Peptides against a protein of PDB entry 1LOE. Designs and how they scored, part 102

Target 1, 181 residues: chain A of PDB entry 1LOE
Amino acid sequence: TETTSFSITKFGPDQQNLIFQGDGYTTKERLTLTKAVRNTVGRALYSSPIHIWDSKTGNVANFVTSFTFVIDAPNSYNVADGFTFFIAPVDTKPQTGGGYLGVFNSKDYDKTSQTVAVEFDTFYNTAWDPSNGDRHIGIDVNSIKSINTKSWKLQNGKEANVVIAFNAATNVLTVSLTYPN
Target 2, 181 residues: chain A of PDB entry 1LOE as posed
Amino acid sequence: TETTSFSITKFGPDQQNLIFQGDGYTTKERLTLTKAVRNTVGRALYSSPIHIWDSKTGNVANFVTSFTFVIDAPNSYNVADGFTFFIAPVDTKPQTGGGYLGVFNSKDYDKTSQTVAVEFDTFYNTAWDPSNGDRHIGIDVNSIKSINTKSWALQNGKEANVVIAFNAATNVLTVSLTYPN

## One batch from the design tools (peptide; made by RFdiffusion4, then SolubleMPNN)

Design b2_p25_6_s1 (from b2_p25_6, 9 letters changed)
Fold by OpenDDE base, seed 2:
Structure b2_p25_6_s1 (fold): chain B 181 residues (1-181), chain A 25 residues (1-25)
Amino acid sequence: as target 1 above (181 residues)
Amino acid sequence: SAADRRVQAEVRIVSMSFSSELDLS
């Protein structure tokens, strides 16, 4: 069995196990993906490749990730755009299209993307987001158009705890989000 | 565009952990 694990309780200025892309950076012991400035995209990649799929056996890795995030907007109206936890090929690059959360570039399914993301989407994009217009958690497979979504009420400026778990045997991805305070 | 009324938010990750296991058999 091949395993990979890491834990970051504080994001330091010399965080060696992360690769920062775009506007992503660490400050005040936090990973800041975006500042409150339009047209910014920031990402951070774990610096070591993760063996997520074995071509010989066809086996896929089980994984669990937990993180705490804060979305902090000047106001709660039209908060954009959200962020994702994602798994993508090692040569992945930030995507700059508005509403694509820095990860995707189309609502059309593209298997060559080989990208899976859990989106925490705060902005309604008419072309692909759930028609109810709710802020939502989405599971994105090779497309910004989620294969499944669940409404989520953003608490501006509050810490949210997330757990994402994937069970390869059942092919089930679970996502939980809580606001402890 | 002029019609884009999005308000950019600051997104911060406070902490994170990750673990994976891949059966090679």
Scores: peptide ipSAE 0.707, ipTM 0.939, DockQ to the pose 0.786
Fold by OpenDDE base, seed 4:
Structure b2_p25_6_s1 (fold): chain B 181 residues (1-181), chain A 25 residues (1-25)
Amino acid sequence: as target 1 above (181 residues)
Amino acid sequence: SAADRRVQAEVRIVSMSFSSELDLS
């Protein structure tokens, strides 16, 4: 069995186990993916490769991730765009920004992307988002168009706790989000 | 356009943990 684990309770100015991409950076012990500025893409990658799939057996790893995030906007109206937790190839680079969240380039399924993401999407993109226009959590597989979504109410400026777990045996990804305060 | 209606937000991650287990058998 191969395992990988890390825990970051405070994001330091020299967080050596992260690779920062685009506008991502640390400040005040937080990882800031994006500032409230248009046309920015910020990402942070765990610096070590994670063996998520074994080519010999075809086995896929079980994994769990927990994180706390804050989306902080000047107002709570058309808050753009959200963010993702994602798993992608080791050489992954920032992709299209805006509604593509810096992780995807198309709503069409692209197996070459080899990217899975859980999106916390605050902005309604007519071309691919659920028609109800709700802010939502989505599961994205090789496409910004989620394979499944669930409505979520953003609490602007508040900390949200997220748990994402994947069970390889059942091929089920679970996501939970709570606002503890 | 939708872009014109956007209110940009700051996204911060406060803390994070991750663990994975891969069966090689």
Scores: peptide ipSAE 0.723, ipTM 0.947, DockQ to the pose 0.859
Fold by OpenDDE base, seed 3:
Structure b2_p25_6_s1 (fold): chain B 181 residues (1-181), chain A 25 residues (1-25)
Amino acid sequence: as target 1 above (181 residues)
Amino acid sequence: SAADRRVQAEVRIVSMSFSSELDLS
């Protein structure tokens, strides 16, 4: 069995197990993906590749990730754009298209993308988001258009706890989000 | 435009853990 695990409780100024892309950086012991500035994309990749699928056996890894995030906007209206937890090929590069959360570049399904993301989407994009206009959690497979979504109420400036788990045997990905305070 | 309406937010990750297991048998 191949295993990978890491835990980061404080993001240091020289966090060597992360690769920073775009405008992502660490400050005050936190990972800042994006400042409240237009036209910025920030990402951070775990520096070691994760063996998520074995071509010889066809087996897929089980994984679980937990993280705490804060979205902090000047006001709670039209908050853009959100962020993702994602798994992508090792040569993945940040994408700059608005609304694509730095991960995708089209609403069309593209199997060659080999990218899975859990989006925490705060901005309604008419072209692909759920028609109810709610802020939402989405599961994105090779497209910014989620295969499944669940409405989520943003608490601006508050810490949210997330758990994402994938069970390879059942092919089920679960997401939970709570505001503990 | 939609872009003009956007209020940009700061996104911070406070902490994170990850674990994966791949059966190679």
Scores: peptide ipSAE 0.712, ipTM 0.942, DockQ to the pose 0.854
Fold by OpenDDE base, seed 5:
Parts: structure tokens; sequence; C-alpha cells
Structure b2_p25_6_s1 (fold): chain B 181 residues (1-181), chain A 25 residues (1-25)
């Protein structure tokens, strides 16, 4: 069995196990993906490849990730755009910003993307988001248009705890989000 | 437009952990 694991409790200025892309950087022991400035895309990648799929056996890895995030906006009315946890090919580069969250380029299914993401989406994009207009958690497979979503209420400026788990045997991805404070 | 109404937010990650296991048999 091949295993991969890492844990980061404080993000240092020279975090060696991360690759920073676009506007992503560390400050005050936090990973900042974007500041409150338009036309910014920030990403951070784990620096080592993770063996998720074995071509010989066809087996897919089980995985679990936990993280704490903060979305901090000057007001709570039109908060844009959110962020994702994603898995993509080793040579992945930042994609379209804004509503595409820097990880996709289309609402159409594109198998060549080879990207799976869990989005925490704070801004309603009429072309692909759920019609109720709610802020939501979404599961995205090769498209910014989620295969499944659930409404989520943003607490502006508060820390949220997330757990994402994938069970390869059942092919089920689970997501939980809580605001402890 | 919807884009005109955007209020950009700062997104920060405070901490993170990850683990995976792949059966090669």
Amino acid sequence: as target 1 above (181 residues)
Amino acid sequence: SAADRRVQAEVRIVSMSFSSELDLS
C-alpha cells in the first residue's frame, strides 16, 4: 500500500512542501489564496505527487483532508467568489478566475481537465450555479458546473472547519463544514 | 451585471492535513 500524508498547522514564509501559484502566498502564518482585489487568482499545491490511481490494477486511493478557512469580505452582500480544494494533474496551472475559481475554464464537461474539486462558492453565477441563488458547497468533476450541491451559510470573517473524505470502494465523496465559534 | 456587483473577499487557510492510501494489489 502506498500512503501519502502531510499536516500544516502554521504556514511559514518558506513553506517547502507547497508550490505557490498566481497570487497565493503566506503571511502571518496563514495561506492567503486571494486578497480583496479583483482579477486575482491564487493557488497552492502540495509539492509532491500523490498516487491517486494505479494504471496496472485500476485501484483508486482513499483519502481524507481537513482544513480550516476564513472568507473575509468588507460586507456580506455580494461576496466573491469563494475557493476550492482540488486534485489535478501534476503539471496543473492556474485556470480561469472569477466564478471559475481558478481551477476550471468551462461549464461543459471536459475530460481532459482531469480535475476534481470541492467548491465553497459564495457568488451566484446564473449560467451554472443552482437556481435558488444560495451560497453552496459543490462537487465539481471536470467542470465548474457541480454534479451535486448543498446550500451553505457563510459567516463572514469566521473560521470554518472542513472535512473531505473519499471512499474508493463506494465511489462516494463526503464533505462536512462547521463553524465552531 | 453580476460581475459588477462583486465584493472581493480575502480567502485564508489557517491549517490543513491530508492523508491517502492506495492498494497496489
Scores: peptide ipSAE 0.715, ipTM 0.946, DockQ to the pose 0.870

Design b2_p25_6_s2 (from b2_p25_6, 8 letters changed)
Fold by OpenDDE base, seed 2:
Structure b2_p25_6_s2 (fold): chain B 181 residues (1-181), chain A 25 residues (1-25)
Amino acid sequence: as target 1 above (181 residues)
Amino acid sequence: SAADRRVQAEVSIVSISGSSSLDLS
């Protein structure tokens, strides 16, 4: 069995196990993906590749990740755009198209992307988001257009606890989000 | 358009942990 584990409770100024992309950086012991400014994309990758699929057996890894995030906007009106937790090929690069959350570049399914993301989407993009306009959690497979979504009420400036787990045996990805405070 | 009215947000991760396990058999 191949295993990978990591834990970052405080993000240091020189976080060696992360690869920062775009405007992502650490400050005040947090990983800041974006500041509240226009046209910014920030990402961070775990520096060690994870073996999630074995070509010999066809087995897929089980994984679980837990994190706490904060989205902090000057107000709660039209908060843009959100962020993702994602798994992508090691050569993945940030994407700059608005609404694509730095990860995707199309609503069309593209299996060559080899990217799975859980989006925490705060902004309604008419072209691909659920028509109810709700802020939502989405599961994105090779497209910004989620294969499944769940409405989520943003608590501006509050810490949200997220657990994302994938069970390879059942091929089920689960996401939970709570605001403990 | 709605895009013209975007309010920019700061997104930060406070902490993160994770694990993966791949059966090679």
Scores: peptide ipSAE 0.692, ipTM 0.929, DockQ to the pose 0.870
Fold by OpenDDE base, seed 1:
Structure b2_p25_6_s2 (fold): chain B 181 residues (1-181), chain A 25 residues (1-25)
Amino acid sequence: as target 1 above (181 residues)
Amino acid sequence: SAADRRVQAEVSIVSISGSSSLDLS
């Protein structure tokens, strides 16, 4: 069995187990993906590759990730754009920003992307988002158009706790989000 | 349109942990 574990409770100025991309950086012991400015894309990658799929056996890893995030906007109207937790090839680079969240380039399914993401989407994009216009959590497989979504009520400036778990035996990805405060 | 009225947000991660386990048998 191959295992990987990591924990970061305070993000330092030289966080050696992260690779920072684009506008992502650390400040005040937090990882900041984007500032409240237009046309930015920030990402951070865990620096060690994770063996998620074994070509010999076909087995897929079980995994669980827990994190706390804050989305802080000047007001709660038309908050753009959200962010993702994602899994992508080791040589992944920032993709299209804005509604594509720096992770995808199209709403069309693209198997060459090899990217799975859980989006926390605060902005309604008519071309691919659920028609009810709700802010939502989405599961994205090789496309910004989610295969499944659930409405989520943003609490501006508040800490949200997220748990993402994948069960390889059932092939089910679960996501939970709570606002404890 | 709504797209023209986007309000940019700061996104920050306070903490994160993770684990994975791959059976090679």
Scores: peptide ipSAE 0.708, ipTM 0.939, DockQ to the pose 0.881
Fold by OpenDDE base, seed 4:
Structure b2_p25_6_s2 (fold): chain B 181 residues (1-181), chain A 25 residues (1-25)
Amino acid sequence: as target 1 above (181 residues)
Amino acid sequence: SAADRRVQAEVSIVSISGSSSLDLS
């Protein structure tokens, strides 16, 4: 069995176990993906490759990740765009910004993307988002168009706790989000 | 347009942990 684990409770200026991409950086002991400015894409990758799929056996890893995030906007209206937790090939680079969240380039399924993401989407994109217009959590497989979504109420400026777990035996990805305060 | 209505937000991660386990058999 191959295992990987990591824990970052405070993000330092020289966070060596992260690869920063685009506008992503650390400040005030947090990982800041984007500031409240237009036309930015910020990403951070865990610096060590994770063996998530074994080509010999075809086995996929079980994994669990937990994180706390804050989305802080000047107001709570039309907050854009959200962010993702994602798994992608080691050579992954920032993709299209805005509604594509810097992770995808199309609403059409693109197997060459080899990217799975859990999106925390605060902005309604009519071309692919659920028609109810709700802010939502989505599971994205090789497309910004989620294969499944659930409405989520953003609490602007508040910390949200997320748990994402994948069970390889059942092929089920679970996501939970809570606002503890 | 939708883009004109966007209010940009600061997105920050406060903490993160993760683990993975891959059966090689």
Scores: peptide ipSAE 0.714, ipTM 0.940, DockQ to the pose 0.865
Fold by OpenDDE base, seed 3:
Structure b2_p25_6_s2 (fold): chain B 181 residues (1-181), chain A 25 residues (1-25)
Amino acid sequence: as target 1 above (181 residues)
Amino acid sequence: SAADRRVQAEVSIVSISGSSSLDLS
């Protein structure tokens, strides 16, 4: 069995186990993906590759991740764009198209992307988001167009706790989000 | 248009942990 574990409670200025992409950086012991400015994409990758799929057996890894995030906007009207937790090939690069959350580049399914993401989407894109216009959590498989979504109410400037778990035996991904404060 | 105007936000991660386990048998 191959296992990986990590824990980052304070993000340092020289966080060696992260690879920063785009405008992502650390400040005040946090990982800042984006500042409140236009045309910015920031990402951070865990620096060590994680063995998620074994080609010999076809087995897929079980995994659990927990994190706390903050989205802080000047106001809560049309907050753009949100962010994702994602798993992608090691050579993944940030994508700059608006609304694609820095991870995808099309609403069309592209198996060559080999990317799975949990999106925390604060902005309604009519071309692919749920028609009710709600801010939402989405499960994205090789496309920005989620295979499943659930409405979520953003609490601007508040810490949200997230748990994402994948059970390989059942092929089920679970996501929970709470605002403890 | 006003409806299309986006308000940019700061997105930050406070902490993160994770684990994975892959059966190779």
Scores: peptide ipSAE 0.711, ipTM 0.940, DockQ to the pose 0.831

Design b2_p25_6_s3 (from b2_p25_6, 11 letters changed)
Fold by OpenDDE base, seed 2:
Structure b2_p25_6_s3 (fold): chain B 181 residues (1-181), chain A 25 residues (1-25)
Amino acid sequence: as target 1 above (181 residues)
Amino acid sequence: SLADKRVQARVDIVSVSGSSELDLS
C-alpha cells in the first residue's frame, strides 16, 4: 500500500512541502490564497505528487483531508469568489477566469482536465451556479459546474472546519463544514 | 447596473492535514 500523510498547523515563510502558485503566500502562520484585491488568484499544492490511481490494478486511493479556513470580506455584499480544495495533474496551472476559482476555465465538462474540486463558492454565477443563488459547497468534476451542491451560510471572518473524504470502494466523496464558534 | 459588483475577499487557510492510501494489490 502506498500512503501519504501530512499536517500543517502553522504555515511558515518557507513552507517546503507546498508549491505556491499565483498570489498564494504565507503570512502570520496562515496560507493566504488571496488578499481582498480583485483580479488575483492564489493556489498552493502539496509538493509531493499523490498516487491517486494505479494503472496496473485500476485501484483508486482512499483519501481524507481536513482544514480550517477563513473568508474575510470588507463587506457582506457580493462576496467573491470563494475557493476550492482540488486534486489535479502535477502540471496543473492557476486559471485566471473570474468565477472559476483558479482551477477551472469552463462550465463544459472536460474529462481531459482530470480535476476534482470541492468549492466553497460565495458568489452566484448565473451561467453555472445553483439557481437559488445561495452560497454553496459544490463538488466539481472536470467543470466549474458542480455535480452536486449544498447551501452554506458564510460567517464572514470566522473559522470554518472542513473534512473531505473519498471512499474508493463506494466512489463517494463526503464533505462536512462546521463553524465551531 | 450591469457592472461587476463582486467584492473580493481574503481567503486564509489556518491549518490543513491529509492522508491517502492506495492498495497496489
Scores: peptide ipSAE 0.684, ipTM 0.930, DockQ to the pose 0.847
Fold by OpenDDE base, seed 4:
Structure b2_p25_6_s3 (fold): chain B 181 residues (1-181), chain A 25 residues (1-25)
Amino acid sequence: as target 1 above (181 residues)
Amino acid sequence: SLADKRVQARVDIVSVSGSSELDLS
């Protein structure tokens, strides 16, 4: 069995096990994906490739990821845009910003993307988001248009705890989000 | 439009951990 594990509780100024892309950077022991400015994309990748799928056996990895995030906006009226946790090929580069969250380029399914993401989407994009207009968690497979969503109430400026787990035997991805405070 | 009303937010990750296991048999 091949295994990988990592833990980062404080992000340093020279975090060597992360690859920073676009406007992503570290400050005050946090990973900042984007500041409160328009038209920016920030990403960070775990620096070591993770063996997710084995072509010889067809086996897929089980994985669990946990993280804590903060979205902080001047007000909560129409907060944009959110962010994703994603898995993509090792040569992945920043994609379209704004509502595409820097990880996708289309609402149409594109298998060549080879990208799975869990989105924490704070902004309603009419073309692909759930029609109720709610902020939501979405599971995205090769498209910014989620295959499944759940409404989520943003607590502006508060820490949210997330757990994402994938069970290869059942092919089920689970996501949980809590605000401990 | 909704885009005109967009309020940009700062996004910070405070901590992260991960683990994976792949059976090669």
Scores: peptide ipSAE 0.696, ipTM 0.937, DockQ to the pose 0.891
Fold by OpenDDE base, seed 3:
Structure b2_p25_6_s3 (fold): chain B 181 residues (1-181), chain A 25 residues (1-25)
Amino acid sequence: as target 1 above (181 residues)
Amino acid sequence: SLADKRVQARVDIVSVSGSSELDLS
């Protein structure tokens, strides 16, 4: 069995096990994906490739990730855009299209993307988001248009705890989000 | 554009952990 594990509770100025892309950086022991300015994309990748699929056996990895995030906007109205947790090929690059959360570039399904993301989407994009206009958690497979979504109420400036787990045997991805305070 | 009235937000990750296991048999 091949395994990978890591834990980062304080992000340092030279975090060796992360690859920073775009405007992502560390400050005050946090990973800041974006500051509150337009036209920025920040990403961070775990620096070691994870063996997620074995071509010989066809087996897919089980995985679990947990993280705490804060979205902090000047006000709670029309907050853009959110962020994603994602799994993508090692040569993945930031995407700059508005509303695509730095990961995708189309609402059309593109299997060549080989990207799965869990989006925490705070902004309603009429072209692809759920018609109810709610902020939502979405599961994105090779497209910004989620295959499944669930409404989520943003608490501006508050820490949210997330757990994402994938069970390879059932092919089920589960997501939980809580505001502990 | 000027028509885009989005309010930009700061996004921070406070902590993260992860694990994976792949059966090679």
Scores: peptide ipSAE 0.694, ipTM 0.933, DockQ to the pose 0.747
Fold by OpenDDE base, seed 1:
Structure b2_p25_6_s3 (fold): chain B 181 residues (1-181), chain A 25 residues (1-25)
Amino acid sequence: as target 1 above (181 residues)
Amino acid sequence: SLADKRVQARVDIVSVSGSSELDLS
C-alpha cells in the first residue's frame, strides 16, 4: 500500500511542502489564497505527488483531508467567489478566475481537465449554479458545474472546519462543514 | 463595472491535513 500524509497547523513564509501559484501566499501563519481584490487567483499545492490511481490494477486511493478556512468580506452580500479544494495533474496551473474559482474553464464536461474539486461557492453564477441561488458546497468533476450540491450558510469572518473523505470501494465522496464557534 | 455587484473576499486557510492510501494489489 502506498500512503501519503501531511499536516500543517501554521503556515510559514517558506513552507517547503507547498507550491504556491498565482496570488497565493502566507502571512501571519495562515495561507491566503486571495485578498479582497478583483481578478486574482491564488492556489497552493501539496508539493509531493499523490498516487490516486493505479493503471495496472485500476485501484483508486482512499483519501481524507481536513482544513479550517475563513472567508472574510466587508459585508455578507454578494460575496465573491469562494474557493475549492481540488485534485489535478501534477503540472496543473491556475485556470480561469472569478466564478471558475481558478480551477476550471468551462461548465461543459471536459475529461482532459482531469480535475476534481470541492467548491465552497459564495456567489451565484446563473449559467451553472443551483437555481435557488444559495451559497453552496459542490462536487465538481471536470467542470465548474457541480454534479451535486448542498446549501451552506456562510458565516462571514468565522472559522469553518471541513472534512473531505473519499472511499474508493464505494466511490463516494463525503464533505462535512461545521462552524465550531 | 458598476453592474458587477460582487464583493471580494479574503480567503484564508488556517490549517490543513491530508492522507491517502492506495492498494496496489
Scores: peptide ipSAE 0.710, ipTM 0.944, DockQ to the pose 0.786

Design b2_p25_6_s4 (from b2_p25_6, 11 letters changed)
Fold by OpenDDE base, seed 4:
Structure b2_p25_6_s4 (fold): chain B 181 residues (1-181), chain A 25 residues (1-25)
Amino acid sequence: as target 1 above (181 residues)
Amino acid sequence: SLADRRVQAEVRIVSMSGSSELDLS
């Protein structure tokens, strides 16, 4: 089998196993994807390519990732825009910002995107988000319009723990989010 | 008003780990 693993407990000023894109950077041992300003896109990629699909056998990898994040806004009203965990081709570059979260360009399915994302979406975009207007976790396949969503209550400024796992045998992606404090 | 009332937020990642396994048989 081909395996990949990594663990980052603190994000240093010279984090060798990450590729920073756009406005993403490290400060105070944290990875900062965006500051509280408009018109920015920040991303960070794991620097080693991950073999997700084998063309000879057709096999797909099982994977699991865990992370802790904080969304910190000056108030809890109309907090924009959220962020994603994503998997994309190795030459991926920042995409459209704002409601597209820097990883997509359309609400229409685009197979050429070759991007799967788990969004943590804090802002309601009428054109594609669930009509209840709730902040939500979404699974995005080649589109910012999620194939599945679940309401999520943002705790402004608090740490959230996330686990994302993919089972290749069942083709099921699972997401869990908890606020430990 | 039709003004954009979005409040921008700072997003920070505190820690992260991951693993993958691909069967080549």
Scores: peptide ipSAE 0.717, ipTM 0.944, DockQ to the pose 0.825
Fold by OpenDDE base, seed 3:
Structure b2_p25_6_s4 (fold): chain B 181 residues (1-181), chain A 25 residues (1-25)
Amino acid sequence: as target 1 above (181 residues)
Amino acid sequence: SLADRRVQAEVRIVSMSGSSELDLS
């Protein structure tokens, strides 16, 4: 069995197990994906490739990730855009299109993207988001248009705890989000 | 554009862990 694991409780100024892309950086022991400014995209990749699928056996990895995040906006009105946890090919590059959360570039399904993301979407994009306009968690497979969504109430400036788990045997991805405080 | 009235936010990750297991048999 091939395994990968990591734990980061404090993000250092020279975090060796992360690859920073775009405007992503560490400060005050936190990973800052974006500052509250326009036209920025920040990403961080785990520096070691994760063997997620074995072509010989067809087996897919089980995985779990847990993280705590804060979205901090000047106010809670029209907060943009959110962020994603994602899995993508090793040569993945930041995407700059507005509303695409730095990961995708189309609402059309593109299998060549080979990208799966869990979005924490704070901004309603009429072209692809759920029509109720709610902020939401979404499962994105090769498209910014989620295959499944669930409404989520943003608590501006508060820490949220997330657990994402994938069970390869059942092909089920589970996501939980809580505000413990 | 000027029509885009989005309020930009700072996104911070406080902590993170992860693990994966792939059966090669």
Scores: peptide ipSAE 0.709, ipTM 0.940, DockQ to the pose 0.751
Fold by OpenDDE base, seed 2:
Structure b2_p25_6_s4 (fold): chain B 181 residues (1-181), chain A 25 residues (1-25)
Amino acid sequence: as target 1 above (181 residues)
Amino acid sequence: SLADRRVQAEVRIVSMSGSSELDLS
């Protein structure tokens, strides 16, 4: 069995197990993906590639990740854009298209993307987001257009706890989000 | 007007952990 495990309780100024992309950086022991400015994309990749699929056996890895995030906007009106947890090929690069959360570049399914993301989407993009206009959690497979979504009420400036788990045997991705305070 | 009125937000990750297990058999 091949395993990967990491735990980051505080993001240091020289966080060696992360690769920072775009405007992503550490500040005050936290990973800051974006500041509250226009036209920025920030990402951080776990520095060690994760063997998620074995070509010999066809087996897919089980994985779990837990994190706490804060979205902090000057006000709660039209908060943009959100962020994602994602898994992508090792040569993945930030994407700059508006509303694509730095990960995707199309609402069309593209199997060559080989990218799975859980989006925490705060802004309604008419072209692909759920028509109810709710802020939402979405599961994105090779497209910014989620295969499944769940409404989520943003608490501006508050910490949210997230758990994402994938069971390879059942092919089920589970996402939970709570605001403990 | 239908102009984009996005309010930009700061996104911070406070802590994170993860694990994966791949059966090679």
Scores: peptide ipSAE 0.698, ipTM 0.933, DockQ to the pose 0.831
Fold by OpenDDE base, seed 5:
Structure b2_p25_6_s4 (fold): chain B 181 residues (1-181), chain A 25 residues (1-25)
Amino acid sequence: as target 1 above (181 residues)
Amino acid sequence: SLADRRVQAEVRIVSMSGSSELDLS
């Protein structure tokens, strides 16, 4: 069995197990993906490649990740754009910003993307988001247009706890989000 | 654009952990 694991309780100024892309950086022991300015895309990758699929057996890895995030905006109206947890090829680079969250380039399915993401989407994009306009959690497979979504109420400036788990035997991805405080 | 109504936000990750397990048999 091949395994990979990591735990980061404080993000240091020289975090060796992360690769920073675009505007992503660490400050005050936090990972900052984006500042509250336009035209920024920040990403951070775990530095070690993860063997997620074995071509010989066809087996797919089980995985689980837990993280705490904060979205901090001047007000709670029209907060843009959100962020993702994603899995992509090792040579992945930042993609289109704004509503594409720096991970995708189209609402059309593109198998060459080889990217799966869980989005925490705070801004309604008419062209692909659920028509009710709610902020939402979405599961994205090779497209910014989610294959499944669930409404989510943003608490501006507060810490949210997330758990994402994938069970390869059942092919089920689960996402939980709570505001403990 | 002139119609851009977005309010920009700062996104911070406070802590994170993860694990994966791949059976090679």
Scores: peptide ipSAE 0.718, ipTM 0.945, DockQ to the pose 0.779

